# Designs tried in a protein design run: peptides against a protein of PDB entry 4PN1. Part 20

Target 1, 261 residues: chain A of PDB entry 4PN1
Amino acid sequence: KIEMNFLNKPIVPDTTKVISNFLTHYLITEPVEHVEIEAKLGTLIDLETQNRFEFPVMNETILNPEFNLRTRFESDMTASEHKYLNEFLNQAFRDSQKPGRLPFAYKHTKQVDLFYETEDNSRDKIRVSKNQSDNQVLACVKKRRVADLFLYCPNDAFDIRISISDELPVSMPSGNQQPSLTRLKDRVGYVHQEIKIDLTKTTQNDPVYDTTERHELEVEFGNIADLRDRAQKAKDGMEAPLFRRVQLFMDNVRILRREHS

## One batch from the design tools (peptide; aimed at target 1 F67)

Design b1_p14_3_s2 (made by RFdiffusion4, then SolubleMPNN; from b1_p14_3, 6 letters changed)
Fold by OpenDDE base, seed 4:
Structure b1_p14_3_s2 (fold): chain B 261 residues (1-261), chain A 14 residues (1-14)
Amino acid sequence: as target 1 above (261 residues)
Amino acid sequence: DPRILTSENSKIYL
């Protein structure tokens, strides 16, 4: 008979524990009411060199937020990388429709995001999202970035930013207010086991800087209520459900960040 | 090298 280890019990990777604790803090300890939890693929850039950050580690590493590493995170990729991931996810979607698999759900959304200044001159802007086809309001929120956790991934095409955000639903801006910024979003969303994977091409027209495009891939926890329940159980001494969910999330992220043309 | 970014035209589709 083969055993898992000398305890014959599952062992949780340290990465899973660290991320789980991070999430638990903002789910339970200091709970964010309208929490969004997502991982974005991108690049940690060294502010001094303007090149991809280099650190003396050989594998996926959570960076300690207590240290100022003089980096910035660019949540962007090239058009070719984005195309490759799009094709990869399309194939994954098709394969998941086969018997014996859990299927992906798919949604293609073209929307316009309108950003408005707040009446109180808050740093956070109000975002109104509308469907391009029928101008239906999809959301009106004020998004605040609460916390970030960065993963340096030297063996993969992308580094990862896990973000905790507060997406506060707010009333629509007054009819007399003009948007300070508009963005067109072409978003392809995949959902598998309540983990959301979104590919987004954002087009922004700037009268000064011309048209710019951004290509993003994000992975999001699609069931926050379930995640919060798992986090609560973890605080109560039962950590396994949370660890399993975080492991699933991270495995999906790991798959995606390894893919490149 | 996965650390080197490459560029090309792309679109979103399914």
Scores: peptide ipSAE 0.018, ipTM 0.574, DockQ to the pose 0.021
OpenDDE base, seeds 1, 2, 3, 5: peptide ipSAE 0.014, 0.016, 0.015, 0.018; ipTM 0.468, 0.495, 0.560, 0.566; seeds 2, 3 fail the geometry check

Design b1_p14_3_s3 (made by RFdiffusion4, then SolubleMPNN; from b1_p14_3, 5 letters changed)
Fold by OpenDDE base, seed 4:
Structure b1_p14_3_s3 (fold): chain B 261 residues (1-261), chain A 14 residues (1-14)
Amino acid sequence: as target 1 above (261 residues)
Amino acid sequence: DPRILTVENSSIYL
């Protein structure tokens, strides 16, 4: 007989615990009402060098938010990297349709996001999302970034930002308002075990700075109610369900950040 | 039925 360890009990990696605690804070302790929890692939940039941040660690490391590391996070990748990930996820989708697997769901959406200034001139803008094909409103929200947790990943193609956001549903802007910004989004979305993976190509036309294109990959918890329930159980002393869900989420992120052409 | 869905013609980069 083989045992897991000398206690013959599961042990939770510290990374899982740290992330779980981070999530629990914004799910339960100081709950965000319309919480969105996502991880984006990107690059930690050293503000001094404008190159990828270097830190004296040898593996995935959660950066302590209490330290000012003089970094910024660029949630972008090259078109070639983005294309590769699209192909990779398409293959993963196909493989998941085979007998004995849990299938991906898939959706390709082209939308336009229109950003409007708020009446109070707050920093947060109202985002109206419409389907490009029929101009139907998909969402009207005011998104506020609440907290970030950064993972430096020296062995992988990408670093990770886990973000807590408040995505407040709001009424449509007045009909006389013009958008301050318009973005076209080409998005392919994958869902596996209620973990959402989105590849998004965003095109923004700026009259001053010309057309810019951004390539993003995000991983999101698709069932917040379940996650909140798990977090509550964790606060009540039963942590295993939350840890398992966070582990699943992070394993998917780890797969993706390792992929490169 | 999700199992009948194909993605070959549904990529961002075709």
Scores: peptide ipSAE 0.083, ipTM 0.663, DockQ to the pose 0.014
OpenDDE base, seeds 1, 2, 3, 5: peptide ipSAE 0.027, 0.041, 0.042, 0.020; ipTM 0.621, 0.549, 0.530, 0.626

Design b1_p14_3_s4 (made by RFdiffusion4, then SolubleMPNN; from b1_p14_3, 5 letters changed)
Fold by OpenDDE base, seed 5:
Structure b1_p14_3_s4 (fold): chain B 261 residues (1-261), chain A 14 residues (1-14)
Amino acid sequence: as target 1 above (261 residues)
Amino acid sequence: DPVILTVENSKIYE
């Protein structure tokens, strides 16, 4: 007979607790009404060296947001890395269709995002998203970045940014208004157990600079209502449901950030 | 079946 530990009870990793508390704050304590919660793969860049940031730790570490480390996060990867992850996720999709597994859902979308200045001249822009094929309006929102949590991952190909955003639905801009920015998106989305994984190729035209292309991978909580319910239970003293959901989310992130060609 | 995003010499829109 074996036991888990000397208490014979499950123990929660500290990383799970820290992230759970971070989410609970913006779900329950100071609730964001139209919250989006996502993790992006990328690189923490040292602003002074312009190289990947080096921190004196040996494993996955959540950085304290109260300390200014003079870093920026680049949510980008090479085309080769992006292709590899695409092939990897395609294989995972196929394997999940086998008997005895929970299947992935899949959706491929090509859209254009049009950004407009607000009438009140706020820093937040209105984003109108349209389907490229039929010009159907998919969304019209004003997105505000609320908070970020950065994970430095020295043993993996990518670092992680977890972001809390507020996506406020708003009315369409006036017909005489021109967009200040246009962004083209080619997105492949995978959903497994209500966790959404998106591979996105983004093309952006700048009036001054040449067209830029980015390759991004993001992981998002697909059921915010359920997550908010779990967070409320955690505030009330029952933390296990929230910890389990955060653990699932982070395990998916960990799988992806370890993969490279 | 999921598609592979075109990486080399590709446009976002077909």
Scores: peptide ipSAE 0.034, ipTM 0.596, DockQ to the pose 0.014
OpenDDE base, seeds 1, 2, 3, 4: peptide ipSAE 0.015, 0.028, 0.024, 0.024; ipTM 0.533, 0.644, 0.604, 0.656

Design b1_p14_4 (made by RFdiffusion4)
Pose (drawn by RFdiffusion4):
Structure b1_p14_4 (pose): chain A 256 residues (1-205, 211-261), chain P 14 residues (1-14)
Amino acid sequence: KIEMNFLNKPIVPDTTKVISNFLTHYLITEPVEHVEIEAKLGTLIDLETQNRFEFPVMNETILNPEFNLRTRFESDMTASEHKYLNEFLNQAFRDSQKPGRLPFAYKHTKQVDLFYETEDNSRDKIRVSKNQSDNQVLACVKKRRVADLFLYCPNDAFDIRISISDELPVSMPSGNQQPSLTRLKDRVGYVHQEIKIDLTKTTQNTTERHELEVEFGNIADLRDRAQKAKDGMEAPLFRRVQLFMDNVRILRREHS
Amino acid sequence: SDYSFLDQSKLATP
């Protein structure tokens, strides 16, 4: 017989607790009506060296946003790194279809992105996405970035950025207006337990941009867990962000 | 911005 600790009850990892606080704040305390919560793989770039961020730590760590660390985030990866993750996810996809497994879901989207500027002093963009096939509109949203949280991962090829955005559905722009940006987007979507794993390849109308992103697919349920956490029963919220971060961690460690 | 809702002791600083 073996116990996990001298208390024999599970304890919350420090990171899971902190991220739960970050998510509960923008879900409950200062709520965002149309919230998107996603984490992107990429690289933390030191502004002076223009290389990967160096920090005297040996494990995945959350950077305090109240400190100026002179850094930016590159949400990009090579074509090989993108293909490697594609193959890994495909293999993980088929293995989930086997007996005893909770299966993956799949959705491949070939669409066009149209970005517009706003009339306000804000730096928000109005995004219009259309099918490359029939050109029917998939979405028309005004997107505002609310908060970011950066995880430096010295043991891995990637760092993590957790973004909290606000996607408000808005009406279509006028025809007599030039879009600030137009590009193709090849999004390969995997879904497991309502956690979305998106593999995007955007083509600038040339330059290519390869990304991997992981977002909560069921915000309403997550908001409910955040409410229970604020009222004492915080175990369901912890279990949720633990699953999210463990998925993000698995994909982060996958590299040649 | 204010991030006092986060546990400052578990966050990385310079």

Design b1_p14_4_s1 (made by RFdiffusion4, then SolubleMPNN; from b1_p14_4, 4 letters changed)
Fold by OpenDDE base, seed 3:
Structure b1_p14_4_s1 (fold): chain B 261 residues (1-261), chain A 14 residues (1-14)
Amino acid sequence: as target 1 above (261 residues)
Amino acid sequence: SDWSFLDKSLLYTP
């Protein structure tokens, strides 16, 4: 007879608990009303060396936000890495369409983001997203990043930033107002079990600087209402539903961060 | 702004 451990009960990884607590804070304790929760793949850069940060750990580690580690997070990746991930996700999509699997959904969106100054000249700009093909408005929001949680992943191609943002829907700017900044976004979105995976190529033209292109991969919780419900249950002493959802999210992130060209 | 010239994409459909 074989048992899982000396208690013969499943255990929850510490990473799952820490992330769950982080999410619970901004879902329940100090709730963000229009919350967006996403993980971006990227690199923690040591500000002193400008190389990838080296921390004396040997596996996935959540960094304590109370400590200044003298780092910045670069959410960009190479075009080759981005292409590889696109191909990888396309294959995953195809495989998921087979009988007995839960299928991916897929959407390709080309949009332009127009940024407008607010009347009070606040730091937060209004972002209007429009479809490139027909100029239809997709969204009009004022986005504020509330909190970040960083994961150092020495064994993988990428480190992770989990971000809590507030995306406040706002009215469209006046028709005579000109945008202060414009960005093009080419995005392919994959959804599996209400977890959204986006590959985004962003192009920005600056009058002073050359055209810059950024390649990003993000993983987002697609059902915030469900997540908030799970977080509330966790606060009430039933943690398992939240842990399961966070583990699913993180497992998807872990799969992706290991992939590279 | 005219961004039509930047329609080149590395991303493709499954």
Scores: peptide ipSAE 0.079, ipTM 0.595, DockQ to the pose 0.014
OpenDDE base, seeds 1, 2, 4, 5: peptide ipSAE 0.034, 0.029, 0.021, 0.036; ipTM 0.709, 0.632, 0.590, 0.733

Design b1_p14_4_s2 (made by RFdiffusion4, then SolubleMPNN; from b1_p14_4, 5 letters changed)
Fold by OpenDDE base, seed 1:
Formats: sequence, structure tokens, C-alpha cells
Structure b1_p14_4_s2 (fold): chain B 261 residues (1-261), chain A 14 residues (1-14)
Amino acid sequence: as target 1 above (261 residues)
Amino acid sequence: MDYSFLDKSLLYEP
């Protein structure tokens, strides 16, 4: 007989526990109503050196938010890195269509995001998203960043930011209002077991700084209701379902952050 | 709106 360990019981990596607790807080303890939970691949930049952050650890490490590490997170990557990830995910998609596998779903979306100032001059802007082809409104929201959790990944191509956001549906801006900012988004989305992986190319025209392009990869929990249910069960003493879901999420993130051109 | 000024997408279909 083979046993898992000397207790013959499953154990959970500490990273999974920490992230699970983080999610539980904003799902259950101080619940965000229209919560979005995503991980973005990027780079932790040391504000002092302007290089990638260096910390005396040898593996994936969640940074303690109580410490001022004087870092910023850049969610951008190079076009070549983005292309590589696109090709990688395309191959993963194709492989998943084979018998005996759970298939990816795929969607390609081109949209324009229009940002409007709020009447109260709040920091949060209203975002109206429209389909580029038919100009149909896809969403009108006011997105508020609630919390971030940063993972320093010294062995991988990318660091990770896990973000909790409140994506509040709001009424359309007045027809007389002009957008303060316009962004074009070209997005390919891959969904596997209700985890969404999005590659997004964003183009923004700035009259002063010219046209800028950003390349992002994000991993999102696609079923918030299920996740909230799992988090509630965790609060009630049954942690395993939440841990399993977070582990799945993080394994997908770990696969992606190791890939580079 | 005319978005023809944008470069070709770097995102490829599977």
C-alpha cells in the first residue's frame, strides 16, 4: 500500500491556504457584491532600481501587503511573449479537443472601451464596452479595485497579481457626455473548467503620448457563485472544496507564468 | 467609428 503521508490524509500547500483566505475575506467576510477575481501575469518592479524586484526567496512567494516593498506591478509583456503564449494556448486548446479530455471553449472578442467621468468626480470612471463590429453595448460598469495580492515568482518569466474588483453595473452616461478615454481591445479567451484565460491586446490613442499598445494575460474565476459557495463552506469548516478550486486556478497560472519566448 | 488605423491583430485563432 502507498500512503500520501504518515497521516494518510491530504495536505494543502501554504500558498493555497493564504490565497483561499484572501478570497474568502472578499467573498464572505466583507463580501464584494459584483466581484471579479483575476490573476494577471506581469513583473514586480523595484521602484528604487527600476528593475525586476529582488527578494531573498527561492520560489513562489506571496508578498505580505503590510510591508512597503516599494514596488509597482507592470501587467504588460512584450509582443513576442504574448505571441508565444497565444501559440501555447492554441496548442493546449487543440490538444483538449481530443477524446478523453475536457475541451477548451474559445472566443475572440473585439471591443471598444469608453471611459467617462462620474458626475461626483469620483476616482472611479464609468466604462462602457461596445462591440467593435456592431457597436452594441456589452457592458456599462464602474470598476473599483478592492484588493491586490502579489506573488513574487523568481523562477518564472512572470510575477502574479491577484486582484479583487467590484464591477458595479451603472446607468449609461448622458448622451451629451464625451469619453475622457477610448481603448480598443482585441481579446482571445480560453475557458477550461470555468477558468477563463484571456490574452488581450489593448490599443490606446493619446494625443500627447501617441498610440500605446499593451499586451496582457489574465486568468479569472469564471464561476463566482460556485466560488462563493465553496468559500462559505470553508467558513463553515469544510475547506477542501475551496482549496481544490484555488489549487486548480493556481496550477493554471503556474503553467502560464513558466512559459516564455 | 473607423478603426482602420490599427495594425493587424497579433492574436491568432486556434
Scores: peptide ipSAE 0.065, ipTM 0.601, DockQ to the pose 0.014
OpenDDE base, seeds 2, 3, 4, 5: peptide ipSAE 0.065, 0.145, 0.043, 0.062; ipTM 0.572, 0.663, 0.594, 0.565; seed 3 fails the geometry check

Design b1_p14_4_s3 (made by RFdiffusion4, then SolubleMPNN; from b1_p14_4, 6 letters changed)
Fold by OpenDDE base, seed 1:
Structure b1_p14_4_s3 (fold): chain B 261 residues (1-261), chain A 14 residues (1-14)
Amino acid sequence: as target 1 above (261 residues)
Amino acid sequence: MDWSFLDKSLLYEP
């Protein structure tokens, strides 16, 4: 007979615990009402060198937010990297449709995001999202970034930013108000076990600056209610359900951040 | 809205 370890009990990686605690804080302790929780693939840039951040660690490491490491996070990637990930996810989608697997769901959306200044000149802008084809309003929100957790991944193609955001539904801006910024988004979304993986191409036209395109990949918890329930159970002393969900999320992130062209 | 003035690359379907 084989056992897992000398206690014959499962052990949870420290990374899972740290992330679980981070999520629990903003789900339960200081709960964000309309919470969005996502991980973006990108690069930690050293502000001094303008190159990828270098830290004396040999594997995936959560950076302590108490330390000012003089970094910025770039959530953009190259078109070739983005294309590779698109092809990779397409293959994963196809493979998941086979008997004995849990299938991906897939959705392709094209939308325009219009950003409006608030009447109080607050830092947070109102975002109106519309479908490009029929101009139907999909959402009108004021999004506030609440917290970030950064993972430095020296062995992988990408670093990770896990973000907690508050997406407050708000009323539509007045008809006389003009958007300060307009962005076109081409997004393909893959959902597996309520984990959402989105590839997004964002195009922005500036009259002064040339058209810019951004390529992003994000991984999001698709069932916040379930996650909140798991976090509450964790606070009540039953941590396993939360750990399992965070582990699933992070395993998907780990798969993706290792892929590159 | 007409966005034809923007040259955008499309993502590929599975």
Scores: peptide ipSAE 0.224, ipTM 0.664, DockQ to the pose 0.014
OpenDDE base, seeds 2, 3, 4, 5: peptide ipSAE 0.141, 0.134, 0.052, 0.131; ipTM 0.641, 0.638, 0.558, 0.643

Design b1_p14_4_s4 (made by RFdiffusion4, then SolubleMPNN; from b1_p14_4, 4 letters changed)
Fold by OpenDDE base, seed 3:
Structure b1_p14_4_s4 (fold): chain B 261 residues (1-261), chain A 14 residues (1-14)
Amino acid sequence: as target 1 above (261 residues)
Amino acid sequence: MDYSFLDKSLLYTP
């Protein structure tokens, strides 16, 4: 007879608990009303060396935000890596359509993001997202980043930034107002079990600098209401539903960050 | 089902 451990009960990884607590804070304790929760793949850069940060750990580690590690996070990857992930996710999509599996949903969007200054000249700009093909408005929001949680992943191709943002829906800017910044986005989105995975190529023109292209992969919780419900239950002493959802999210992130060309 | 749309929708065209 074999048992899981000396208690013969499941155990929750510490990473899951830490992330769950982080999310619970911004879902329940100090709730963000229009919360977006996403993980971006990228690289923690040591500001002193400008190389990938080296921390004396041997596996996935959540960095304590109270300590200044003299790092920055670059939410970018090479075109080759990005292409590989696109192909990888396409295959995952196809495989998920087979009998007995839960299917991915897929959407390809090409959009332009127009950034407008606010009347009060606040730091937060209004972002209007439009479909490139028909110029239809997809969203108009004022986004503010509230908090970040960084995961150093020495064994994988990428480090992770989990971000809490407030995306406040706002009215469209006046028709006579000109955007201060324009970004073109080519995005393929995959949804599996209400977890969104987006690959995005962003092109930005600068009058002073050459055209820059960024390659990003983000993983987002697609059902915030459900997540908030789970977080509330966790605060009430029932943690399992939240842990399961966070585990699912992180497992998807872990799969992706291990993939590289 | 035909999933050829995935190939056409690649961010990176051949």
Scores: peptide ipSAE 0.110, ipTM 0.800, DockQ to the pose 0.014
OpenDDE base, seeds 1, 2, 4, 5: peptide ipSAE 0.026, 0.064, 0.023, 0.048; ipTM 0.452, 0.696, 0.630, 0.609; seed 4 fails the geometry check

Design b1_p14_5 (made by RFdiffusion4)
Pose (drawn by RFdiffusion4):
Structure b1_p14_5 (pose): chain A 256 residues (1-205, 211-261), chain P 14 residues (1-14)
Amino acid sequence: KIEMNFLNKPIVPDTTKVISNFLTHYLITEPVEHVEIEAKLGTLIDLETQNRFEFPVMNETILNPEFNLRTRFESDMTASEHKYLNEFLNQAFRDSQKPGRLPFAYKHTKQVDLFYETEDNSRDKIRVSKNQSDNQVLACVKKRRVADLFLYCPNDAFDIRISISDELPVSMPSGNQQPSLTRLKDRVGYVHQEIKIDLTKTTQNTTERHELEVEFGNIADLRDRAQKAKDGMEAPLFRRVQLFMDNVRILRREHS
Amino acid sequence: HDEEIEELVLHHPF
């Protein structure tokens, strides 16, 4: 017989607790009506060296946003790094279809992104996405970035950025308006337990941009868990962000 | 130097 600790009850990891606080704030305390919560793989770049961020730590660590660390985030990876993750996810996809396993879901989207400027002093963009096939509109949203949280991961090829955005559905722009940006997007979507794993390849109309992002697919249920956490019963919220961060961690450690 | 590194990261107090 073996116990996990001298209390024999499970304990919350420090990171899971902190991220739960970050998510509960923008879900409950200062709520965002149309919230998107996603984490992207990438690289933390030191502004002076223009290389990967160096920090005297040995494990995954959350950076305090109230400190100026002179850093930016590159949400990009090589084509090989993108293909490697694609193969790994495909293998993980088929293994989930076997007996006893909760299966993956799959969705491949070939669409066009159209970005517009706003009439306000804000730096928000109006995004219009259309099918590359029939050109029917998939979405028309005004997107505002609310908050970011950076995880430096010295043991891995990637760092993590957790973004909280606000995607408000809006009406279509006028025809007599030039889009600020137009590009193709090849999004390969995997879904497991309502956690979305998106593998995106955008083509600038040339320059290619390869990205991997992990986002909560069921916000309404997550908002409910955040409410229960604020009221004491915080176990379901913890179990949720633990699953999210563990998925993000598995993909982060996958590299040649 | 170690106290400065701890201020630059986030930890939940127990």

Design b1_p14_5_s1 (made by RFdiffusion4, then SolubleMPNN; from b1_p14_5, 8 letters changed)
Fold by OpenDDE base, seed 2:
Structure b1_p14_5_s1 (fold): chain B 261 residues (1-261), chain A 14 residues (1-14)
Amino acid sequence: as target 1 above (261 residues)
Amino acid sequence: LEELIESLILKAPK
């Protein structure tokens, strides 16, 4: 007979605990009402060198937010990398349709995001999202970034930013207001076990700058109610359900950040 | 080549 360890009990990786505690804080302790929780693939850039940040660690490491490391996070990748990930996820989708697997769901969305200034001159703009094909309003929100957790991943193509955001539904801007910014988004979304994986190509035309294009991959918790329930249980002393969900989330992120062309 | 890649839309699984 083989046992897992000398206690013959599961052990939770420290990364899972740290992330779980981070999530619990913003789900339960200081709850964000309209919470969005996502991980984006990108690069931690050292502001001094303008190169990828280097830290004396050999594996995935959660950076302590209490320390100013003089970094910025670029949530972007090359078109080639983005294309590769699209192909990779398409293959994963196909494989998941086979007997004995849990299938992916897939959705392709093209939307336009219109950003409006608020009356109070808040930094947070109102975002109106519309479907490009029929101009139907998909959402009208005011998004506030609440907290970030950064993972430095020296062995992988990408670093990770886990973000807590508050997406407050708001009323549509008045008809006389003009958008200050317009973004076109081409998004393919994959959902597996209520984890959402989105590849997004964003185009923005600036009157001063040339058209810019961003290529993003984000992984999001698709069932916040369930996650909040798990977090509450964790707060009450039963941590296993939350740990399992966070582990699943992170494993998906880890798979994706390892892939590159 | 890079321009061509950048011009490509995201593709659905087939």
Scores: peptide ipSAE 0.163, ipTM 0.692, DockQ to the pose 0.016
OpenDDE base, seeds 1, 3, 4, 5: peptide ipSAE 0.096, 0.145, 0.019, 0.027; ipTM 0.664, 0.679, 0.600, 0.572; seed 5 fails the geometry check

Design b1_p14_5_s2 (made by RFdiffusion4, then SolubleMPNN; from b1_p14_5, 10 letters changed)
Fold by OpenDDE base, seed 1:
Structure b1_p14_5_s2 (fold): chain B 261 residues (1-261), chain A 14 residues (1-14)
Amino acid sequence: as target 1 above (261 residues)
Amino acid sequence: ELEEILSKLLFAEE
């Protein structure tokens, strides 16, 4: 007979606990009303060296936000890396269609995001998203970045930023207002067990600078209501459902950040 | 059908 450990009970990785607590804070303790929770693949850059940050750890490590590590996070990747991930996810999609598996849902969208300044000159901009094909308005929101949690991943191609955002629906800007910035967004989206995985190419035209293109991959919790429910249960002493959901989320992130061309 | 879907889940070559 084999047991899991000397207590014969499941044990939760510390990373899962830390992230779960982080999420619980912004879901329950100081709840964000229109919360978006996503992880982006990218690189922690050392501001002093302008190279990837180096920290004396040997594995995935959540950085303590109380410390100023003099870093910035770049959520960009190379076109080659992005292409590789696209092919990788498409293969995963293919495999998920086999009998006995849970299939991916999918969507390919192209939209334009128009950013507008607010009347109060707030740091937060209004984003109007329109479908490129028919110019239909998809969303009009004021997005506020609430908190970030950074994971340094020395063994992987990418580091991770987990972000909490408040995406408040707002009224459309006045017709006489001009956008301060426009971005074209090409997005291939996958959903598996209510975890969203999006590959995005963003093109931005600048009147002074050349057109810039960004390649991003993000992983998002697709069911916030469920996550909030799990977080509430965790606050009430039943942590297992939240831990399981966070573990699933992080496993998907871990799979992706390990892949590279 | 699957192959058609997969073709739609690719980005254009740069």
Scores: peptide ipSAE 0.499, ipTM 0.927, DockQ to the pose 0.012
OpenDDE base, seeds 2, 3, 4, 5: peptide ipSAE 0.496, 0.498, 0.493, 0.491; ipTM 0.926, 0.927, 0.925, 0.925

Design b1_p14_5_s3 (made by RFdiffusion4, then SolubleMPNN; from b1_p14_5, 10 letters changed)
Fold by OpenDDE base, seed 4:
Structure b1_p14_5_s3 (fold): chain B 261 residues (1-261), chain A 14 residues (1-14)
Amino acid sequence: as target 1 above (261 residues)
Amino acid sequence: SLEELLSMILRAPK
């Protein structure tokens, strides 16, 4: 007979606990009404060196937000990395269609995001998303990033930013308003067990600068209601369901950040 | 390059 440990009970990694507590705060304690929770792959850049941040740790480490490390997070990757991840996810999709597996769902979306200034000239802009094919409005929201949690991943191709955002549905801007910014998004989305994985190619035309293209990968909790329920249970003393969900999320993130061309 | 161009194209699963 084999036991898990000397207690013969599951043990929760500290990373899972920290992230779970972080999420619980913005799900339950100070609840964000229209919460979006996502992890983006990218690079922590040391502002002093302009190179990837270096920290005296040897594995995945959640950075303490109370410390100013003089870093910025670049939620971007090279085209080749993006291509590799696309191919990787396509293969994962195919494999998941086999008998005995839980299948991925796939969606390809091409949209245009139009950003508008708010009437009160707040920092947060209104984003109108439209389908490129039929110009149908997909969403009109004001997105506010509430909090970030950064993971430094020295052994992997990417660092991680977990973000809590509030996507407040708002009324469409006045027809007299012109967008301050327009972005074209080509997105392929993969959903597995209600975890959303999106590869997004964003094209932006700048009147001053040349057209820029960004390549992003994000992992998002696809069922916020369930997550909130789990978080509430955690607050009530039953933490296991939340821990399991966070563990699943993080394992998916870990798989992706290890992949490179 | 062709490789660069191909890297810019998102592809659906086959």
Scores: peptide ipSAE 0.153, ipTM 0.729, DockQ to the pose 0.015
OpenDDE base, seeds 1, 2, 3, 5: peptide ipSAE 0.149, 0.150, 0.093, 0.144; ipTM 0.689, 0.709, 0.686, 0.702; seed 1 fails the geometry check

